# Peptides against a protein of PDB entry 5HOI, part 71

Target 1, 351 residues: chain A of PDB entry 5HOI
Amino acid sequence: FRYMPFSPAGTPFGFTDRRYLTMNEVGYVSTVKNSEQYSITVSFFDVGRFREYHFEDLFGYDLCFLNEKGTLFGQSKTGQIQYRPHDSIHSNWTKIIPLQAGERITSVAATPVRVIVGTSLGYFRSFNQFGVPFAVEKTSPIVALTAQNYRVFSVHYSQFHGLSYSLSELGTSSKRYYKRECPLPMSLPNINSDMKKDANLDYYNFNPMGIKSLFFSSYGDPCIFGSDNTLLLLSKWRSPEESKWLPILDSNMEIWKMSGGKETTDIHVWPLALAYDTLNCILVKGKHIWPEFPLPLPSEMEIRMPVFVKSKLLEENKAILNKKNEIGADTEAEEGEEDKEIQIPVSMAAE

## One batch from the design tools (peptide; aimed at target 1 I267 E300 E341)

Design b1_p25_3_s2 (made by RFdiffusion4, then SolubleMPNN; from b1_p25_3, 17 letters changed)
Fold by OpenDDE base, seed 3:
Structure b1_p25_3_s2 (fold): chain B 351 residues (1-351), chain A 25 residues (1-25)
Amino acid sequence: as target 1 above (351 residues)
Amino acid sequence: SAARRRRREEKRRRFAERVKELLAE
């Protein structure tokens, strides 16, 4: 086993000179080999909100994280990271992460307020959006990171203990753990059964954990999509004793049902994001389980969220409404069973 | 609401159509 650089929904080069460094609901980052250098393009799904940009990469960035404000790049071996705001108002910055002999950056994440770097030795480094360091923590070896606002979802790997996860919040003064190196009930890729196809071996060599992506849902719940094509969601993570992983989607089973029970072994779901009860994804046809070029348009898959997730959303919406009403005057709210439609923000309802 | 149900049914329809298109390729 070797630690490989991980980026959410990143694709291998395969037999090509190009790959996706990362993709999510915001857009996709591609890199093309040009002799000894690379050309990187940052593309967006909302072409009205963002302008596509490109630059020459002399460092060979193999790590990437895209958010609504900028793109974080990393080089796993050299420890170089670069943050590029999408706007021209904020300056780009570059930093070298000090690495020990044989240490690699395994994953990077960025939010509008935090930058996170994880390593193969389990160094967790946190920065603000301007690259000012907060802390260095030693954890179990980090294999994947994602972040939303101040919250970080980290996946760890031990040869003896398998996969674990942490969920933390990076405040101004301290790191809070909601979960710390708890077992992650995700199936690892089965080398003996699944690797008989050359395309699966190539992907395994690129991503030996089989984590296609990890993200936070629109509700701020950690999500992970493994090699088994099952979407796991961490429910009730605020209550340590009640926290559990929910298999909210078997994507192979849903494709099979939608086909009318036909063979669908050449149709693959490539996960981007979870918005409410909808998985944003790329549908891929072919031998490769990942999207090629050009990138197909994203597809929306409806998820049948378990009743317990719906109830919690109703409770959180009631709590938000009650807080709004406690700031408003003493008017007698009649007990009408109004089916309080969760107002989906208009920006997510227009796709 | 009836509108939310229609939107879900429409999303499911579009996804099922896209899966069928890909199966026909």
Scores: peptide ipSAE 0.476, ipTM 0.915, DockQ to the pose 0.527
OpenDDE base, seeds 1, 2, 4, 5: peptide ipSAE 0.467, 0.477, 0.471, 0.473; ipTM 0.914, 0.918, 0.915, 0.915; seeds 2, 5 fail the geometry check

Design b1_p25_3_s4 (made by RFdiffusion4, then SolubleMPNN; from b1_p25_3, 16 letters changed)
Fold by OpenDDE base, seed 4:
Structure b1_p25_3_s4 (fold): chain B 351 residues (1-351), chain A 25 residues (1-25)
Amino acid sequence: as target 1 above (351 residues)
Amino acid sequence: SAAREAARAAKRAKFAERVAELLKE
């Protein structure tokens, strides 16, 4: 086993000189090999909100995370990271993460307020958006990271225990765990069955965990999309004893249904984000399970959210609306998310 | 609401159309 650099929805080079470093609902980051250098382009789906930009990469960034405020880059071997705001108001910053012998940065994540670096030895490093360090924690080896606001979803790998996950909140004073290195019930790629096709071997060598992407939903629920093309959502994560992974979408089954039951073995879902009950994704046609160039237009796949998830989402939306109505117009409410345990009525759990 | 269900139905239809396009390629 080798730890590979992971970025959400990143693609391999394959036989090409170009790949996507990352993509999500905001946009996509591409890199092109240019002799000993790389040219990086940061592109956006909302061209009215953001301007595409490019730069020369002398370091060979192999890690990336895109958010609404900027792009984080990382080099897995050297430990170099760079944050580039999309606006010109804030300066770019660069930092070298100290790595031990054989250690690699395996994943990076960035929100408008936090930067996170995870390594193959399980060093979890947190920073603010300006690169000021908060903490260094030793965890199990990190293979993937995503973050939303102050929350971090981390995936860990052990040769003995397989995949685990953590869900944490990076406050100003301390890190809180909602989940800490709990088993992740995601299927790993089956080398023997799937590797009969060269395209699957190329992808496996790029991403041996088969995690196509991980993200937070628009409701702040951790989501992961594995090699089995199933979207898993972590439900009830605020209640550690009640927390469960929900298979909210079998994308192969949904494509098959939408085809009218035709063979769809060459049509693939590439996940971007989950907004409410809609998976934003790229539909990919061909031998490769990942999007090529040019990037196809995103597609919206409706998810039949489990009734239980819909009820919770309705209650959370009501609670947000009620808080907005109780706070009169003049106070900038610091949205301290008081994690009130939303007691879901027992009657709605049985359907 | 009926409007939300209509919006969902429209999303399903567009997705099905895109799958049908890709099946012709």
Scores: peptide ipSAE 0.453, ipTM 0.911, DockQ to the pose 0.555
OpenDDE base, seeds 1, 2, 3, 5: peptide ipSAE 0.447, 0.449, 0.449, 0.450; ipTM 0.907, 0.907, 0.906, 0.909; seed 2 fails the geometry check

Design b1_p25_4 (made by RFdiffusion4)
Pose (drawn by RFdiffusion4):
Structure b1_p25_4 (pose): chain A 322 residues (1-190, 198-318, 341-351), chain P 25 residues (1-25)
Amino acid sequence: FRYMPFSPAGTPFGFTDRRYLTMNEVGYVSTVKNSEQYSITVSFFDVGRFREYHFEDLFGYDLCFLNEKGTLFGQSKTGQIQYRPHDSIHSNWTKIIPLQAGERITSVAATPVRVIVGTSLGYFRSFNQFGVPFAVEKTSPIVALTAQNYRVFSVHYSQFHGLSYSLSELGTSSKRYYKRECPLPMSLPNDANLDYYNFNPMGIKSLFFSSYGDPCIFGSDNTLLLLSKWRSPEESKWLPILDSNMEIWKMSGGKETTDIHVWPLALAYDTLNCILVKGKHIWPEFPLPLPSEMEIRMPVFVKSKLLEENKEIQIPVSMAAE
Amino acid sequence: SKSVENFLKREEEKAKERAEKLLEE
């Protein structure tokens, strides 16, 4: 099996010379093939806070992670990473991650206080926001990484367990695991979208902590999974809290559509900040549309019963209250 | 269909309103 470079909400090139590296509630990072180099553009949705800028990529970064304080880039092959703070007060720094034979960097993540690099051999290299290394750790092969403040949500893969996840906190003292390689019941992919599933074999469209600090993941099944009770290991449950396919179906008047798709950015309490994509492909295009907000709904709505009540989709009060 | 077009129009208007509100702040 071949591990692919993963970034949250990343898009493939397809038949174009540009794609999105990473995308969340802060902004979007795109890259354009420029003859032999690349042109990376860092954009923001709150235009008033940060200024959109661009620079020339002489390395071919294919890994990226965006937070409110800076942008982290990475190259899956050469192992070079660069952290560019949004403010000009702080300097950019660059490091090169050691990679063994066939070892690839599969995912990177950054917070205002931590920088995380994961490799295909299971190397977990962590730094502060300035590049000072804390410890090098060997774990299962990492396929996806996201972080918030001091906590890290990592998704692992092997030929035995399949997909597993680890939830840990990088404290000032030492590293503490909340959950260590527990089952991750995310639906795997089972065509016009072949370009995407070669770029992202797991179908992990994005994963992120919620605004209130709960791990979330958005697989190819277009269902938002939230990790509940992660502080008590014996009570951990993955809860499906939004069937985005059902919501588009309800808002479209019960019509089955093949051109409307959801692209996850982040979860804010009960609202999924997303990009509504119109077209044959399931990933967003250029220019990027304005973010949309989709309220989370428990998957308790039945299509057949909703069609009877309407004879937008009107929901019976008895069912809506439930 | 008409329902799908109404949905897309409504969601575009809501997104534009949220972007304008954010620029006013």

Design b1_p25_4_s1 (made by RFdiffusion4, then SolubleMPNN; from b1_p25_4, 14 letters changed)
Fold by OpenDDE base, seed 1:
Structure b1_p25_4_s1 (fold): chain B 351 residues (1-351), chain A 25 residues (1-25)
Amino acid sequence: as target 1 above (351 residues)
Amino acid sequence: SEEVEKFLEEEEARALARALERLAA
């Protein structure tokens, strides 16, 4: 296993000189490779609230986190981090994170009040928004981070125990745990089944954990979107005994429904954020499971518990078709090839 | 605490020095 730098909804270069470092509901950060240098652009969906900006990157930032106040960059090998406020009133700052031999920064997160750095050796470093350090904690190896306000969702990896997660709050004086290295019920990418396509191997080499993104919902619940394209939400995390992961959306099922029950291999959901009852996402069309350039407009997908079994819907549709064919034998009406939309029962869409 | 902040700043300063040495080599 190799620790790779993780950023929320980041994309690989593939065969191109450009990629997205990160994207979410605020915007998207792109980098273009120019020989030994990189050009970084920070773009926003709300063009009325924010101004797009760019800069030359001499360090080769491979980590990024975007929020409403600024962008955090990191270099996984050197330990360099840079915070760039979107507002020119606030100064940029740069720091070097002390790394041991072979240690890598694996993930970074930033809120308007906290900066967090996680490493392959499980060092969890916390700072304020001005880069003033608060603490260093030793945890299991960190593979992904996200944060909202003072709250941090961290994903950890052990070769023996697989994936775990922590949920913590970074107060002024102390870190509080709501969850500490609890098992994360997310499947890792299956190399043998999924790697039959070269594009999947390229993505696996970029992101071996298959975590496409992780974020907090608008209600402040931890969310994770894995390689299975299922959105998991951590429910009741304030009650340790009652806390559970809910599969609130199977995006492969939703794409299958949208296609009228046809197997589509060219449409992919790329997660951005969860706002109320809708997944903000990019609908990617093409060979790659990740967005290319230019970035498509975001789409909204309503969250729905995966209660429908594809096999039952296909059996019901076959039964309806067989009944229509038994009744239709006596009337020569040229009913044209009406696109057989699978009638999804409306009743379960409203709960 | 102020002691933890100072310790972390000294660790970062030593990391910066080592990073600069690696860029100069």
Scores: peptide ipSAE 0.269, ipTM 0.849, DockQ to the pose 0.010
OpenDDE base, seeds 2, 3, 4, 5: peptide ipSAE 0.201, 0.183, 0.129, 0.205; ipTM 0.803, 0.786, 0.736, 0.802

Design b1_p25_4_s2 (made by RFdiffusion4, then SolubleMPNN; from b1_p25_4, 14 letters changed)
Fold by OpenDDE base, seed 3:
Structure b1_p25_4_s2 (fold): chain B 351 residues (1-351), chain A 25 residues (1-25)
Amino acid sequence: as target 1 above (351 residues)
Amino acid sequence: SKEVEEFLEKREKEAKAKAAARLAA
C-alpha cells in the first residue's frame, strides 16, 4: 500500500500535461506541467464574486484545498505548504511542515479560520489562517481531510482495520471530538473487478482509497463519495450513539434512471458539494471517470435513498418479458438482449 | 439516453463558452 496525496475531487494527469488539483462548489484549481515547472490557475464558478488568477509553481504542488477566502497548496514529499488568499489585501504565506523519513503530507484542508495538515504517519497539524500553529496530534495515518469553519472531517487508514473517520472541532482553546477513529463503512475499490479498464487502474494509482471527494454539506454534515459512486452522509453526529452513515444517493442508479434504464458506462458523476438536498456535481461523458478540460458546468442531482436495486428491476423486467413471450410464441429471438431498454417504473422516472 | 446526451452536450457548450469568455477577459 502507498499513501498518495489526496485533495477533494482532484483528478490525475492521465496521459495529459494537466489536471485538477481540487474542485468544489467555489471553483476549481488546475495545474499544467511545463517542463520542470507548473502553471496553477485558480478558477471560480461565481465569476462576479471572484477573479480568476494564476501563478508559476516551482515546487510541484500535489495537494490543494479551495475555500471562499483562499487556496491552500501543499507538496506531499517536501512538506511545503502555501496559503494564497483570493483577496490581495492579505499576504500569501509559505511554511515547511517537518516530515520524518518516508512521511508524506497525505491531505490538507483550509477554512477561513483554520489550516489543517494530515500525514501518512498520522500527524494532525492545525494552524490558524495566518499559518500560526495551534497543535500537533498523533492519530492513525490520515488519508483524507476536509474542513468547514472550525470542524474537521478526517479519514484514517489502518492495514488491519481499514478505513476509520474522525469528526472534530478546532476551537480557540481546545480540540473536541464528536467522533474519534470510528469505523467508516465505505467500500474500498475492488482491484479485481474495477481494474479491468486502464482508466480505472490509472485512477486507482492516483487514489487507492477511491475517495473521489469528501465535504461538509450545507447543513454541516460530513459527506463522503467513494469508488462505488454512493454518497454517504453522517447523520446525528452530535449524538454519538445515534450517529449513522446514510447512503443518500446512488449516483449510478440516478444516471441509469436519467438514461431511461440503459446501461451507461460512459457517463460519470464527479462530486463537488452537497447543497441542501442536491448533489452539486460534474456530469462527465467519456472514457475517464473524472472531468477533463475544459471543465463542464456543474449539474445538480437530487439526493434519494437507494430504495431499488437495479438487479431486482432487471430480474422483474426479465420476468415480465418472459411472461409476455410465453403468451406470444412465434417472434424471433433477437440476440441483442443486453442493451434492452429497461422500463423504469413511472414512480422512479417521475422522481 | 438522448436527453442526457443533449443535456451533457449543452453543459459542455456552455462550459466552453464560459471558459472562452474568461480567456477573452
Scores: peptide ipSAE 0.022, ipTM 0.513, DockQ to the pose 0.192
OpenDDE base, seeds 1, 2, 4, 5: peptide ipSAE 0.021, 0.005, 0.000, 0.000; ipTM 0.561, 0.333, 0.300, 0.268; seed 4 fails the geometry check

Design b1_p25_4_s3 (made by RFdiffusion4, then SolubleMPNN; from b1_p25_4, 8 letters changed)
Fold by OpenDDE base, seed 5:
Structure b1_p25_4_s3 (fold): chain B 351 residues (1-351), chain A 25 residues (1-25)
Amino acid sequence: as target 1 above (351 residues)
Amino acid sequence: SESVEKFLKEEEEKRKRRLEELLKE
């Protein structure tokens, strides 16, 4: 297993000179490779509130986290980090994170009050927004981070135990755990089934955990969107005994519903944020499961518990068709029946 | 209620139109 740098909703270069370092509800950060240099652009969805800006990157930043107050950049191999406030009143700062031999920064996160760095050896480093260190803790190897205010959601990987998660609060005096290295019930990418398309192999090489994004909801609940395109939300995390992961959206099912029950293999959901009852996302059309350039406008998907599995509905529809054929109804099986709108049960439209 | 079914159908038709627009490009 090779630890790769993770940023929320980051995209690979693929066969292009450009990629998104990160994107969320605030905006998107792109990088363009020009020979040995990179040009980074920080763009915003609310163009009235924030001004797009760009700069030359001489370090080759491969980690990024965007918030409403600034952008954190990191270089996974060198340990360099840079925080750039969006407001010119506050100065940019740089720091080198000391890395051991073979250690990599695997993820970074930033809030208006905290900066967090996670590594492949499980070093969790916390700073204030000015780069003043609080603590260094050793955990299981960190593969992903997100943060909101003082809260941090971390994903860990062990070769023996698979994926785990922690939820912590970084107060002024101490770190509190709500959850500490608990099992994460997320499916890893299946190399044998999913790698039939070259585009899936390119994405797997970029992100072997298949975590497309992780964020906090508008209500402050940890969310994760994996390779199965299911949005998981951690409910009741304040009550250790009641805490559970809820599959609040099957995005493949939602795409299938929106298509009128047609097989849509060329439409993909790219997650940005969860706001109230809607997933903010990019609808991607094409061969690649990630957005290309230019970035499409964000779309909203209403969250719904995946009560129905597409496979079960297809089996039920096949069973209904077979029963109609047994009753001697001349359902001319026109060879074009793959294009007939499968009537979505009103119950699935109503949930 | 008939109002909820109507609203859900209107939202489904909006989603379908957005998808059809994406499919025409």
Scores: peptide ipSAE 0.010, ipTM 0.328, DockQ to the pose 0.056
OpenDDE base, seeds 1, 2, 3, 4: peptide ipSAE 0.000, 0.022, 0.000, 0.023; ipTM 0.284, 0.366, 0.266, 0.364; seeds 1, 2, 4 fail the geometry check

Design b1_p25_4_s4 (made by RFdiffusion4, then SolubleMPNN; from b1_p25_4, 10 letters changed)
Fold by OpenDDE base, seed 5:
Structure b1_p25_4_s4 (fold): chain B 351 residues (1-351), chain A 25 residues (1-25)
Amino acid sequence: as target 1 above (351 residues)
Amino acid sequence: SKSVEEFLERQEELAKKRLEERLAL
C-alpha cells in the first residue's frame, strides 16, 4: 500500500498526457502535461454563471478541490498549496505546508469559509479562506477529505483497523466532532479479482482505496462512492446512536436496468454530486472506468435502494425461460437468443 | 426508451461538438 494524492472524482493519466484533477456539480479541473510543465484548465457546467480559465503550473499540482467561490490546488510531495478565487476581486494565495520526511499531503478540501489539508501521517490542518491557520490536529492517517460550509468529512486508514471516518464542524472558536474515527463499512478494491483488466490496475495504482468520490448531499449528508459502484449516505449523523450508512444506489444495477437487462461491462458511472433524489454523474463508455476527453455532459440517476440483487433476477429469468421450454413444443432453440432483452419487471422499470 | 448505448453515443457527439466549438474560438 502507498499513500496516493486523492481528489474527488479525479482521474489518472493512463496512457495520455491529460487527466481530470477533480470534478463535481460545479465543474471540472483538467491538467495537460506539456514537456516539463502542466497547463491547468478550470471549467464549469454553468457557463452563464462562471467563465472558464487556465494557467501554467510549474509545480505539478496533483491535488485539487473545486467549489463555487474558488479552486484549491496542492502538491502532495512539496507541501505547496494554492487557492485561486474564481472572482478577480479576491487575490490568489500560496502557502507551503511543512511536511516531515516521507509525509505527503493526501487530500485537500475548500469551502467559501475553510481550507483543510490532510496528510499521510494524520496531520489535519485547518485554515480560513484567506490561508490564516486555525489549528493542527494529529489524527489517524488521512486518505480523503471533503467539506461543505464549516463541516468536514474525513476518511482515515489504519493498516490494523482498515477504513474509518470522521465528521467535524470547524467553528470560529473550536472544532466539534459529530463522528470521530468510526468504522467505515466500505469494501477496498479486490486486487485478485479486479486486476484482470490492465485498466483496473492503472486505476488501483492511482487510487488504491477505490474511492471514486466523496461529497456532501444537497441536504448536508456525507456521501461516499467506492469501487463497488454503490453510493453510501450517512443518515442521522446528528444522533450518534442512530447514525447509519445507507446504500442508497447500486449504480451497476441501475445501468443494467437502463440497458433492458443486458450485460453492460463497458458502461460505468462516474459520481459528481447528490442533489435531492438524483445522483449527478458522468456516464462513461469504454475500457476505462473513468471519463476521458472530451468530458460528456452530466447525467442524472434517480436514487434507488438496491432491494434486488442482479443474481436473483437472472436466476428468476432463467427459471421462467426453463419453464417456457418445458411447456412449449419443438421450436428450434435458435442459438441467437443470448441477445433477448431480459424483461425487466414492470415494477422495476416504473420505479 | 433509447438504449443506454444510444444515450452514450449522443453524449459523445455533444461532447465532441462542444470541443470543436471551443477549438474554433
Scores: peptide ipSAE 0.027, ipTM 0.576, DockQ to the pose 0.196
OpenDDE base, seeds 1, 2, 3, 4: peptide ipSAE 0.018, 0.023, 0.017, 0.025; ipTM 0.416, 0.563, 0.455, 0.479

Design b1_p25_5 (made by RFdiffusion4; failed a check: the pose's geometry)
Pose (drawn by RFdiffusion4):
Structure b1_p25_5 (pose): chain A 322 residues (1-190, 198-318, 341-351), chain P 25 residues (1-25)
Amino acid sequence: FRYMPFSPAGTPFGFTDRRYLTMNEVGYVSTVKNSEQYSITVSFFDVGRFREYHFEDLFGYDLCFLNEKGTLFGQSKTGQIQYRPHDSIHSNWTKIIPLQAGERITSVAATPVRVIVGTSLGYFRSFNQFGVPFAVEKTSPIVALTAQNYRVFSVHYSQFHGLSYSLSELGTSSKRYYKRECPLPMSLPNDANLDYYNFNPMGIKSLFFSSYGDPCIFGSDNTLLLLSKWRSPEESKWLPILDSNMEIWKMSGGKETTDIHVWPLALAYDTLNCILVKGKHIWPEFPLPLPSEMEIRMPVFVKSKLLEENKEIQIPVSMAAE
Amino acid sequence: TEEEEKEEEKEEREEKLYEEVQELL
């Protein structure tokens, strides 16, 4: 099995010279093939706070993670990473991650206080926001990483357990695990979208902490999974809280569409900030549309019963209250 | 009061999303 470089909400090149590296509620990072180099553009949705800028990529960064304080870049092959703070007060710093034979950097994540690099051999290298290393750890092969403040949500893969996740906190003292390689019941992919699933074999469209600090993941099944009761290991449950396919179906008047797709950015309490993609492909294009907001609904709506009541989709009060 | 304001804001978001989906049809 070949591990692929993962970034949250990243898109493939397809038949173009440009794609999105990473995408969330803060903004979007794109890269354009420029003869022999790349042109990286860092954009923001709150235009008033940060200024959109661009720079020339002489290394070919294919890994990226965006937070409110800076942008982290990474190269899956050479192992070079660069953290670019949004403000000009703080300097950029660059490090090169040691990589063994065939070892690739599979995912990177950054917070205002932590920088995380994961490799295909299971190396977990953590730094502060300035590049000072804390500890090097060996875990299962990492395929996806996201972090919030001091906490890290990592997705692992092997040939035995399949897809497992770890939830840990990088405190000032030492590292503490909340959950260590527990089952991750995300649906795996089972065509026009072949380009995407070569770029992202797991179908993990994006993963992120919620605005209130709960781990979330958005697989190829277009269902938002939220980790409930992660503080008590014996009570941990993955809860499906939004069937985005059902919502587009309800808002489209019960019509099956093959051209409307959801691209996850982040979860804010009960609202999924996303990009509504219109077209044959399931990933967004250029220019990037304005973010949309989709309220989470428990998957308790049956299509056949909704069609009877309407004879947008009107929902029976008795069912809506449930 | 606070719950009623949250319900109104939620309904406005749902209506806006419905209008956006209609523009895609």

Design b1_p25_5_s1 (made by RFdiffusion4, then SolubleMPNN; from b1_p25_5, 14 letters changed)
Fold by OpenDDE base, seed 3:
Structure b1_p25_5_s1 (fold): chain B 351 residues (1-351), chain A 25 residues (1-25)
Amino acid sequence: as target 1 above (351 residues)
Amino acid sequence: DELEERLEEREKKREEFAERVKEML
């Protein structure tokens, strides 16, 4: 195991001179190796809202985070970060993050109001959108970051304890934790069974944690998409005792079902974002589990969220209750049944 | 009405996605 630079939905070079540094619902950032330099392109899915731009990268940025206002770049070894607003009205800024010997930046995140840097030694550094520092905190080693508005979802790794996560809010005066280094029930890549295919080994060497992406949903819930192609959503995170990870999508199973039960071992889901009840993703055909060039158009995959099942079940129950009331059955409604935790049918995990 | 429209839109998105998966087979 080694700490590698992580960016959401970033792809390896493989045998090519180009890769995606990051991609999400806003767009995609590509880098092309040109001798001793790189050419970076920031592309958008909404071409009417944003203009594509490119620049020469003399530093070899290996970390990236894209949002609706700008792009954050980072160099894992040198500690250099650069923020580039999409709007030319705002100035670019560059900063060097002080790194200890052997320390690396492992992940970066940016919102319109915050910049976050995480390191292999567990230094969590927070800044405003102009690169003004707020604080430095020591945590367990950070392997991945994402952020939305003032909220930060961080993934940590210990050789002894495996994966953990934190959920925090970066206010003006202090960091609030909703979750602090709690166990993350995500399956790690199995080196012995799954890595027999060269493409899986190449991806494992790029991303040893198998975290394809992490993001916040449109509702502001932390989401993670692992090597098992399962989308996990953190539910009830506002209540520390009630918080649970929900497996809201097995993408391999959904692709298999949609195929009519055919072999789908060469069809891959590459996650971008969760918008309401749909996973925005790239469908990939081929040996590599990641998109190549050119980038295919994004696809929307429906998620059978238990929340929608709950709303539908509540409406069906109301419709059944209204029909019972029309039939004049004086069955005493025992007031006690409203608090029955709607058990998610175990069948949704077993079929 | 609004719920029925949302269910129809979801069914349509599911069918369009299933067609794309079938084209990739």
Scores: peptide ipSAE 0.379, ipTM 0.870, DockQ to the pose 0.545
OpenDDE base, seeds 1, 2, 4, 5: peptide ipSAE 0.374, 0.376, 0.105, 0.378; ipTM 0.868, 0.868, 0.718, 0.869; seed 4 fails the geometry check

